# Peptides against a protein of PDB entry 3S8F, part 9

Target 1, 157 residues: chain A of PDB entry 3S8F
Amino acid sequence: VLTLFVAVPSLMTAFTVAASLEFAGRLRGGRGLFGWIRALPWDNPAFVAPVLGLLGFIPGGAGGIVNASFTLDYVVHNTAWVPGHFHLQVASLVTLTAMGSLYWLLPNLTGKPISDAQRRLGLAVVWLWFLGMMIMAVGLHWAGLLNVPRRAYIAQV
Target 2, 166 residues: chain B of PDB entry 3S8F
Amino acid sequence: DEHKAHKAILAYEKGWLAFSLAMLFVFIALIAYTLATHTAGVIPAGKLERVDPTTVRQEGPWADPAQAVVQTGPNQYTVYVLAFAFGYQPNPIEVPQGAEIVFKITSPDVIHGFHVEGTNINVEVLPGEVSTVRYTFKRPGEYRIICNQYCGLGHQNMFGTIVVKE

## One batch from the design tools (peptide; made by RFdiffusion4, then SolubleMPNN)

Design b1_p8_5_s3 (from b1_p8_5, 4 letters changed)
Fold by OpenDDE base, seed 2:
Structure b1_p8_5_s3 (fold): chain B 157 residues (1-157), chain C 166 residues (1-166), chain A 8 residues (1-8)
Amino acid sequence: as target 1 above (157 residues)
Amino acid sequence: as target 2 above (166 residues)
Amino acid sequence: KELVLAAY
């Protein structure tokens, strides 16, 4: 019940955030249907990290609705599908948002800007983390659909 | 100036709301597709049924493993299964090929899983509740039951067997 | 536990 209850506000929030990103991108000179995306500050790990988290959260959110559906949950429950879901939610969205927050917070707390080397390293870390999480999530969801169980070292495939 | 900003934001919100509606239909389609392709052959749990986990081993249909398989009609059986720390009863479960099997599964101790390899049978088993699954085995052979819900130190070794006879 | 289950 709570999942579906939270789903509606979450969707509203997600699309509101997207609208804010479009607005910001257009203020930064982006034009056209997609030009605003390129205008966003992709050179800043404090921005990139939470955005990648949001991107991972999209399929995760859809999966949440699946997991909350009685008939579909019967198919995926206690399979590798479930770990795939929460890795998108926790290890992607929450973790990447935390990473991004640190890239903003630390310079502000110390009064010292991050070096260019630190910035580049941060971007590498964030993108690699996202890539790894996507590979893991796709694999786990796929395995789950093949009825590979969670919390067991044995699989039928 | 504030009014212009609000109008601009509203335009973006309208666009994204339209997109959200489109995605809603996509999700509905994906759900329908998943149901059509992944739910064949298994009827999920029925009505809520409760039992006393403290007495289920001493009295009732789960008490005697020799009486666990009950023929309820022509080519129809009910199997009363206990999931416990750390195994299943009866073990093995013997059923005929092609028969409609109704599994009635409960636990005398903690929450367990009932996952039958090679099938879509996969339910949690809660003490005090009866999980009901209906399935027909089309192929003879041995099917392993595994526990996919952590239930203690012996969880990883908790297995059962269903033997389907020709 | 029923309350927990109902929360889903």
Scores: peptide ipSAE 0.013, ipTM 0.781, DockQ to the pose 0.038; fails the geometry check
Fold by OpenDDE base, seed 3:
Structure b1_p8_5_s3 (fold): chain B 157 residues (1-157), chain C 166 residues (1-166), chain A 8 residues (1-8)
Amino acid sequence: as target 1 above (157 residues)
Amino acid sequence: as target 2 above (166 residues)
Amino acid sequence: KELVLAAY
């Protein structure tokens, strides 16, 4: 019970961010249960990157609960599952947030807005990064469930 | 109006917070279901057993690899295994098919892994502690032991073999 | 419930 309570503050934080996104979307004219999502600025890589990071963080967070479970952790510990988990947490959420921050920060620091070509390239980069990370993460989690060890160059399967 | 905006934000936060709590209960339920239906083959944690890593190679049940496999019953064995930089002792480990094997694993040096391919045996081995794993090999053949915890420059080559005889 | 409590 105590271990599971650790998830409560994390969930509260995550869904507070989601609430902020909903508010922003509604301010931009979005209506209904899902209309606010479409109203968000999906043409801005500075926005898209961290949001994709958040999406990757959801299954990663679920995995965190699994990893924190004593009995379930026995199944996944020191297998490819673990790298799969932290690639969702670090290489997706943290990295994409950093990328998004740079897309905002650099234009502001230099005083030069990004060109349309740069914007499109930025969108391509963050979407491709997200896609690659999801493929890798799914593969690693799957391999982990098949008992592929981490920190080994060979495996039975 | 900032006050109106603040009130609106609070409403959304309350909704998402409720959703958050609901998801928490869903996760708990899923874990409970998994534990209730898939407990077969899970090895529970045993009691903490200590050993002196500085003398484990010199005296005691781990000292002689030729005496590492001890028959404790008609179809029951205890195997005393050392994980060290960079290998396992004894190697190979020979055990009968169908027998209940209790592995007692420790390390004389640093933390290692003991991962047996084709099985659910996967434990970390700490110096000064004895890891206990119970397993019955149903199929004869060779099972590779892999170190899945980084232990130094030779970590990638640290392998062992369990030979299950008919 | 008991199983969950035992596991955590």
Scores: peptide ipSAE 0.006, ipTM 0.811, DockQ to the pose 0.072
Fold by OpenDDE base, seed 5:
Order: C-alpha cells, then sequence, then structure tokens
Structure b1_p8_5_s3 (fold): chain B 157 residues (1-157), chain C 166 residues (1-166), chain A 8 residues (1-8)
C-alpha cells in the first residue's frame, strides 16, 4: 500500500518533468510530436546524464509496483530481480543525476566552462555508464525470473 | 508572454497526463501477463503462527531433530525445520517422493532465508514466526537449501540438504 | 488450499 501511495506522486512528477522537457525542446525549435526531443541539448553531459537516469527509472518504477504486489513478490523476492531493481533506481537515476550535477556545478563554481574535449569525454562516460547499467539490470531481472537467489555466490541455474 | 507560456505548459502537462494514464494500463497489462505466466504453482502463505524463539530449541516440535519429520497421513508429512546461525536442522531432511510435505520453519536467533534449489520454495524465516510451505517433490534426489538472507559471518556457508527418497 | 493474506 505504501509503495502504491508513493507511485502516484512519482507519476505526477514524471509527467511534469516530461512536460518541462517538451516545453524546453519546443523553445529550442523542435516541432511535431517528437521533434522537440531532437531539439534538446544532447551535446551537454549535464543534460544527458539525468535524462538517461530518468529513462532507467521508468522500468525501475514499474518493478517497484511488481515488488509491492503480494503474488508477484513471492516470485521475485530475494532473487537477483531485487538488486536489478535497486541498480535501476540508485545506480541509474541517482548516480547519473549526481554525475550530471557535477558537469553543471564544477564549471559554475570555478567560473570556467568545460573544454570541448572534457564535454566529449563526459558524454562518453555517461552513455557508457547507462549502457552498462541497462545490460546489468536486464541480466539481473532475467536471472531473478530464473530463480537465481540474491546474497549467494552459487546458483543451480 | 508569461500567460502564453503558462497555457502552453498546461497543454503539455495534460498531454503527458494522458500518456501517463495510457502507460498505466500498459503496466497493468504487463503485470497481469507476468502473473499469468510466472506465478503458476505459487505456494500460498499459511496462517501466521507465532513461536517463542528463546525456547524453541528446548521444547516443542523443533527441539529434537530426530523427531522433526512427522507423518500426518498416508502420503503427508510435516517437517519442523530450524534455520539458525549457521545451518539447518534436521540436516539432511529425508522425505519420500510424491508425498505432500508441509515445512514448518522458524529461527531461534536471526532472520534467515530458506531457498530450495530446483523448487519454488523461497521464504524468509523470522524469529518468533513460523513459515509454512507446502510442496510435493516429484523427482528423487538431493535438493540444496540456500540461505538468501544475510545473517552474519557464516552466511555464505549456510547450506542444507533435502533428500527425496524413492 | 490456504488463504493468502497480503500485508500491503
Amino acid sequence: as target 1 above (157 residues)
Amino acid sequence: as target 2 above (166 residues)
Amino acid sequence: KELVLAAY
């Protein structure tokens, strides 16, 4: 019940953020149903990082509802599914948001913009992190459905 | 200008709200699909039963491992299992193939896991509570019990065995 | 066979 109560305001926050992104994209010249996405500043790691975090958070949020379901929880509880969920929520959203925050914060604190080389490196780091996290998360969720236990160094599967 | 921006934001919020509602139905459908395909054979939780963890080793059905397996019917058994730091008793647990086994599992110390490989048996064992799991082993052989809840320094080595006899 | 009670 508690998780479901949290899910409602989280969804409200999610579409509010999405609305803000669409508005920003349209202000930058994006048109049509999806054109605003292309218009967003994908060349800025301070933007890309938290957005990728949000994308990873979506399936994680769905997983949260699954974990809160009594019948489904019996299937996934204390399996590799659980760390898969956690890594989407923490290691994806929280970590990528922190990374993105640094790309914004440090230039502002020092008064120096990041170099083009630093920007490109930052983009590479963020995208590689996201890709790795998605691979791991999919693997962990899959393993969990195959009844691989968490907190164990061995499994029959 | 601010008024126009405000109206635009509201329009986008309404659109995304509609999308969110649509996605909600998609999620419900996915959950329903998962339930239908992955929850077959779920062992229902029995009535919550309490026990005193401070005396469970000295008195009651868990006190003597030699008497832990009780035949309750022609093809029915109850097995009283203790999960403790760091192992299970009885060990091994010997049961007949094809018999309905009711596991009554509790802990005298801390929270443990009871995960039986090759089965859908996967429950947490809490001190003061009795976990009840009903299962029928169709295949003879050895089934490993794994603790999947961290319980201390010896957690990684906490294993048991169920021996299913023909 | 047995009733299921959810804690959530």
Scores: peptide ipSAE 0.006, ipTM 0.782, DockQ to the pose 0.053; fails the geometry check
Fold by OpenDDE base, seed 4:
Structure b1_p8_5_s3 (fold): chain B 157 residues (1-157), chain C 166 residues (1-166), chain A 8 residues (1-8)
Amino acid sequence: as target 1 above (157 residues)
Amino acid sequence: as target 2 above (166 residues)
Amino acid sequence: KELVLAAY
């Protein structure tokens, strides 16, 4: 039960970030319930990458609550579900945030803006990475629910 | 301008925090629902039991694989299983169909897994700790035991077999 | 319910 209390500050942080994004989108001219999303700078890989990471982190966070629940963890523990969770938390959020950070950091450190070609390539990379991670994560979670073991090359489904 | 921005931020934060709280309750409700409707597959873990991993091979119920299967009642058995680098003892584990089997699993060396294919038996095996799992095999046949906790160079080849006899 | 309680 105490472990589940971690969900409270995590949710607070997540929705604070969401609030910041909404504010930013509205400052950029977005209106309505969802118009602010479209107004965000989706042409910048430094923005897109961490946002995609956050999107992957949401189901991962929900899975974290499952994994932290004693009774539910019994179902998923040491199954393919667990690496599915990790790929959302680390391989998606952390990795994409790192990618996005580089797209911001390198231009600032060198004093040279990224070229349009580099920007387009960056967008392609982060979107493809996200897509691949989502496919893998869904597959791993699904396999885990089917009781496919973790850390095994063979399993009877 | 600054005042307007701060007011807007506050409004958005309040809205999202309210949503956050609502989602928290949704998750709790989902957990409660799952527990209420999907408890048939839960295997009781029992109480924590400790053993000395340095002597478990020499003395006690795990020492002799020929004595690992103990009948405790008319249709009840206790099976003392060792998970070690890199296999299981006894192997195969022979139990009758329809009997209530209590597996008592421990390790003399490192942490292992005990995952039985075709069942919901899935536990970690820690040196110095006894994992207790109750299960009744309804179907005869062979069930493969898989180690799902990395335990060294031979981890991927660490398998056992449970033979359920009619 | 009994199984859940027994798990604790």
Scores: peptide ipSAE 0.005, ipTM 0.801, DockQ to the pose 0.060

Design b1_p8_5_s4 (from b1_p8_5, 6 letters changed)
Fold by OpenDDE base, seed 5:
Structure b1_p8_5_s4 (fold): chain B 157 residues (1-157), chain C 166 residues (1-166), chain A 8 residues (1-8)
Amino acid sequence: as target 1 above (157 residues)
Amino acid sequence: as target 2 above (166 residues)
Amino acid sequence: KELVLLVA
């Protein structure tokens, strides 16, 4: 009940952020239904990191609703599905947001902009992290559906 | 200029809110579809039965492992199982193939898991509560019980066995 | 014995 209660305002917040991104993209010259996405600053790791986190959060949020369902939770509870959900929420959204925050915060604290090499490295780190998290999350969710137990070093499959 | 920007932001917010509402219905529909097509065989939760975890080892149906398997009908059995740090009793649990087995599982100490490999039996076992699971083993053999809830230093070694006899 | 607790 609590999860479902917080799901509604969380969704509203998420889509409000999306609205802000659309507005920003259109201000940067993006046009059409999807052109604003391309206009966003994908060359900035401080932007890319939290956005990728948000993208990972979407399936994680859907999974949260599944976990909160009595009938569906019976299938997935205490299986590898659960850590899969956690890694989407914490290891993707929270961690990538933290990483992105550092790419913004450190230059502002030092008064020195990041070098082009640092920027490219940052982009590589963020994208690789996202890719790794998606692979891990898909694997864990799949394993969970195959009844691989959580908190066990052994599995039948 | 600021006013125009404000109106533009509101328009985008309204659009995304409409989209969010639409997606909400899609998600509900997907959940409904999943429930309708993929929930066959889910074991319903039984009545919330409570026991005293401090006395469950000394008195009652869980006290004697030798009497844990009770025939309640021609092809029906009740098995009173304790999950404890760190194991299960009785161990092994011996039941006939094709019989309807009602597991009554509780814990005298901390929360444990009761996950039977090769089955859909997967429940948490809470001290003071009795978990009831109904299952019919169609295939003879050994089924491993795994604790999938951290319960202490010996958690990783906490296993049991169900032996299904022909 | 059965006990049900409702929390708002």
Scores: peptide ipSAE 0.006, ipTM 0.793, DockQ to the pose 0.027
Fold by OpenDDE base, seed 4:
Structure b1_p8_5_s4 (fold): chain B 157 residues (1-157), chain C 166 residues (1-166), chain A 8 residues (1-8)
Amino acid sequence: as target 1 above (157 residues)
Amino acid sequence: as target 2 above (166 residues)
Amino acid sequence: KELVLLVA
């Protein structure tokens, strides 16, 4: 139960980031309940990548609460569920954030802006990566709930 | 502009914080609901039972695979299982259908997994600790034991078999 | 004795 207290600061941080995004979107002219989302710079892979990472992190975080729960962990522990969780937390959030960071860092380090072609390619890569990770994560979580073991090449299901 | 921005940020933060807390309670409620409605298959942790992994092969109930299956009562058995690099003993584990089986599982070397296909038996096996699982096989046949904890170069080939006899 | 749950 004490472990679940980790969820409190994590959620606070997550929603603080969300608040910052809302503020940014509204500063960019977004209005209404959801208009601020559309106003965000979705044409910039340096922005899109980490945001997609955050989106993947949400279900991953929820899964973290499950994994940290003594009784629920018994169901999912060392099943395909766990790799599913990791791929959301690391292969989605961390990896996409790293990708996004490069799109910001490299232009700044070189003093040269990215070309339009590079920008479009970057957007494609980031979205495809996210899509692939979501498909894989859903599959792994589903398999885990069906008691497919982790770290095994063979399973009953 | 700065003052306006500050107030706006504060309002958004308060709103999202409230939402955050609400979601926390939702998650707790979902956990509680799950526990209340889906209690089947949940095995509570017992007392920590320790064993010396350096001597477990030489002395004690795990030392002789031929004596690993012990009848403790009418239709009740205790099975002392070793998970080791890279296999299980005894192998096969032979138990009667419909009997209450208490598995006492430990390791003499490294951490292993004990995942029995077709069942909800899924535990980690730690050297120096004894994992206890109680299960009743309703169907006769062969049940494969899979190691689901990486234990070395032969991990992927580490399998055992439980044979449930009619 | 350890508290263990019989599971089917």
Scores: peptide ipSAE 0.006, ipTM 0.806, DockQ to the pose 0.042
Fold by OpenDDE base, seed 1:
Structure b1_p8_5_s4 (fold): chain B 157 residues (1-157), chain C 166 residues (1-166), chain A 8 residues (1-8)
Amino acid sequence: as target 1 above (157 residues)
Amino acid sequence: as target 2 above (166 residues)
Amino acid sequence: KELVLLVA
């Protein structure tokens, strides 16, 4: 009963974070409807990582609504769709947030800033991680829609 | 400055909140559309039935694999299937093409999956409960049953076969 | 009926 009601606070939280990003971007000089996005600190892996995680979380959240739907869950349950959802939620958002947190935490704890080389490497890592995760997630969701089972090494498709 | 900043933040949050609610309705609409266009593909399930998993192998309709396929009408069959560690019985399951098959599936031990390749049959099988799935095979041939719920060390090798005869 | 299934 009212299963989809759980989406309300989740969406509220997600878009509140988006509002915070907009505010931050505008404080950094971004103007217009989308100019604030460019103004965000995309040169900092501590920022980029969790933001990419959030981006992956969006389709994952939509998938969560699908998974929570009685009728639609019948279609996707115990298929590759489910691990696709998990990888967006955990392996993308949680993992990238952890990575981003590390890029902030270690310099803070040690008192030593990261080098430019470390910064660039960090950016490469988080972007490549995101890209790979998106490819895998799309593949898993697609396979799930084709009724490929989860927890099986063999499938007809 | 602080008051102005606070007001600005609230305005942005209000806007994004509105967008959030709008997206919720979009998702609901998409789900509704999907249901409206794909309900014909849903396999009807029966009422929840319960059995004693400790005796299901010894007595009742699941006890004898040779008697597992029961004709209930001219083109209607009920198949009593056990999913166990690590396989299915009967194996193979032999059914006629074009007949309405009602699968009654239960487990004597742990939770298993019952996923039939080439079909939309995909249910979890719980000890003590009977999963009911109705399906009509339109094409003859072999359909593999796959366990898609981890059930132990032999999970990866747990397969069955449905043979659809002309 | 569909709505009930959706929200249940």
Scores: peptide ipSAE 0.013, ipTM 0.826, DockQ to the pose 0.075
Fold by OpenDDE base, seed 3:
Structure b1_p8_5_s4 (fold): chain B 157 residues (1-157), chain C 166 residues (1-166), chain A 8 residues (1-8)
Amino acid sequence: as target 1 above (157 residues)
Amino acid sequence: as target 2 above (166 residues)
Amino acid sequence: KELVLLVA
């Protein structure tokens, strides 16, 4: 009981962030159940990057519950599943948030706004990063379920 | 109006919090269902058994690799395995097909992994502790043991073999 | 039983 209760604060935090996004989208003219999503500034890499990180965090968070489960962790422990989880939590959420922060911070620190070309390049970078990370994470999780070991250069499959 | 905006934010937060709690229950239910339907082959945690890593090589059941495989019944064996930097003892481990094998695994030096390909045997081996795994090999052949816990400069080359005889 | 083990 106590072990799984650790997920409650994490979920509360994550969905509070989602609530903030909904509010922001509605302030920007979004309507309906999903219209607020479209109203968000998807043309800004400083926004897109951390949001993509959050999206990657959803399956990663679910995996976190699995990893924290006594019985299920026996199946996935020290397999490729674990690096898969890391790439969703750290290499996606944390890294993309850092990237997004830089897209905001550097222009503000230098006093120079980013050019349109730089903006488009930034969008391409974060989307490609997200896509590649998702492919790799899915592959690692799949390999883990096939009992591919972690920290080994060879595997049965 | 800042106050009005604050109230609106709270309303959205309440909705998302309710959703979060609902999702938590869904996840728990899914895990429970998985466990209820797929319990076969899952090995629960056993009691903690301890050993002195400084003497395990000199005395006791792990000291002689020639005596590592002990028949405990007509179709039951206990295998005393050492994981060390950088290999396994005995190597190969020879066991009969269809026999119930109890692996007693420990380490004299650092933490290692004991991952047997083609099986669900996958445990960390800690110095001073004995890992116990019960398994029955249904198919004859060679099963590779892989160290999946970093243990030093030779970690990547640390392999063993279990030979299952007909 | 399995649920108890999971949540414990």
Scores: peptide ipSAE 0.013, ipTM 0.818, DockQ to the pose 0.080

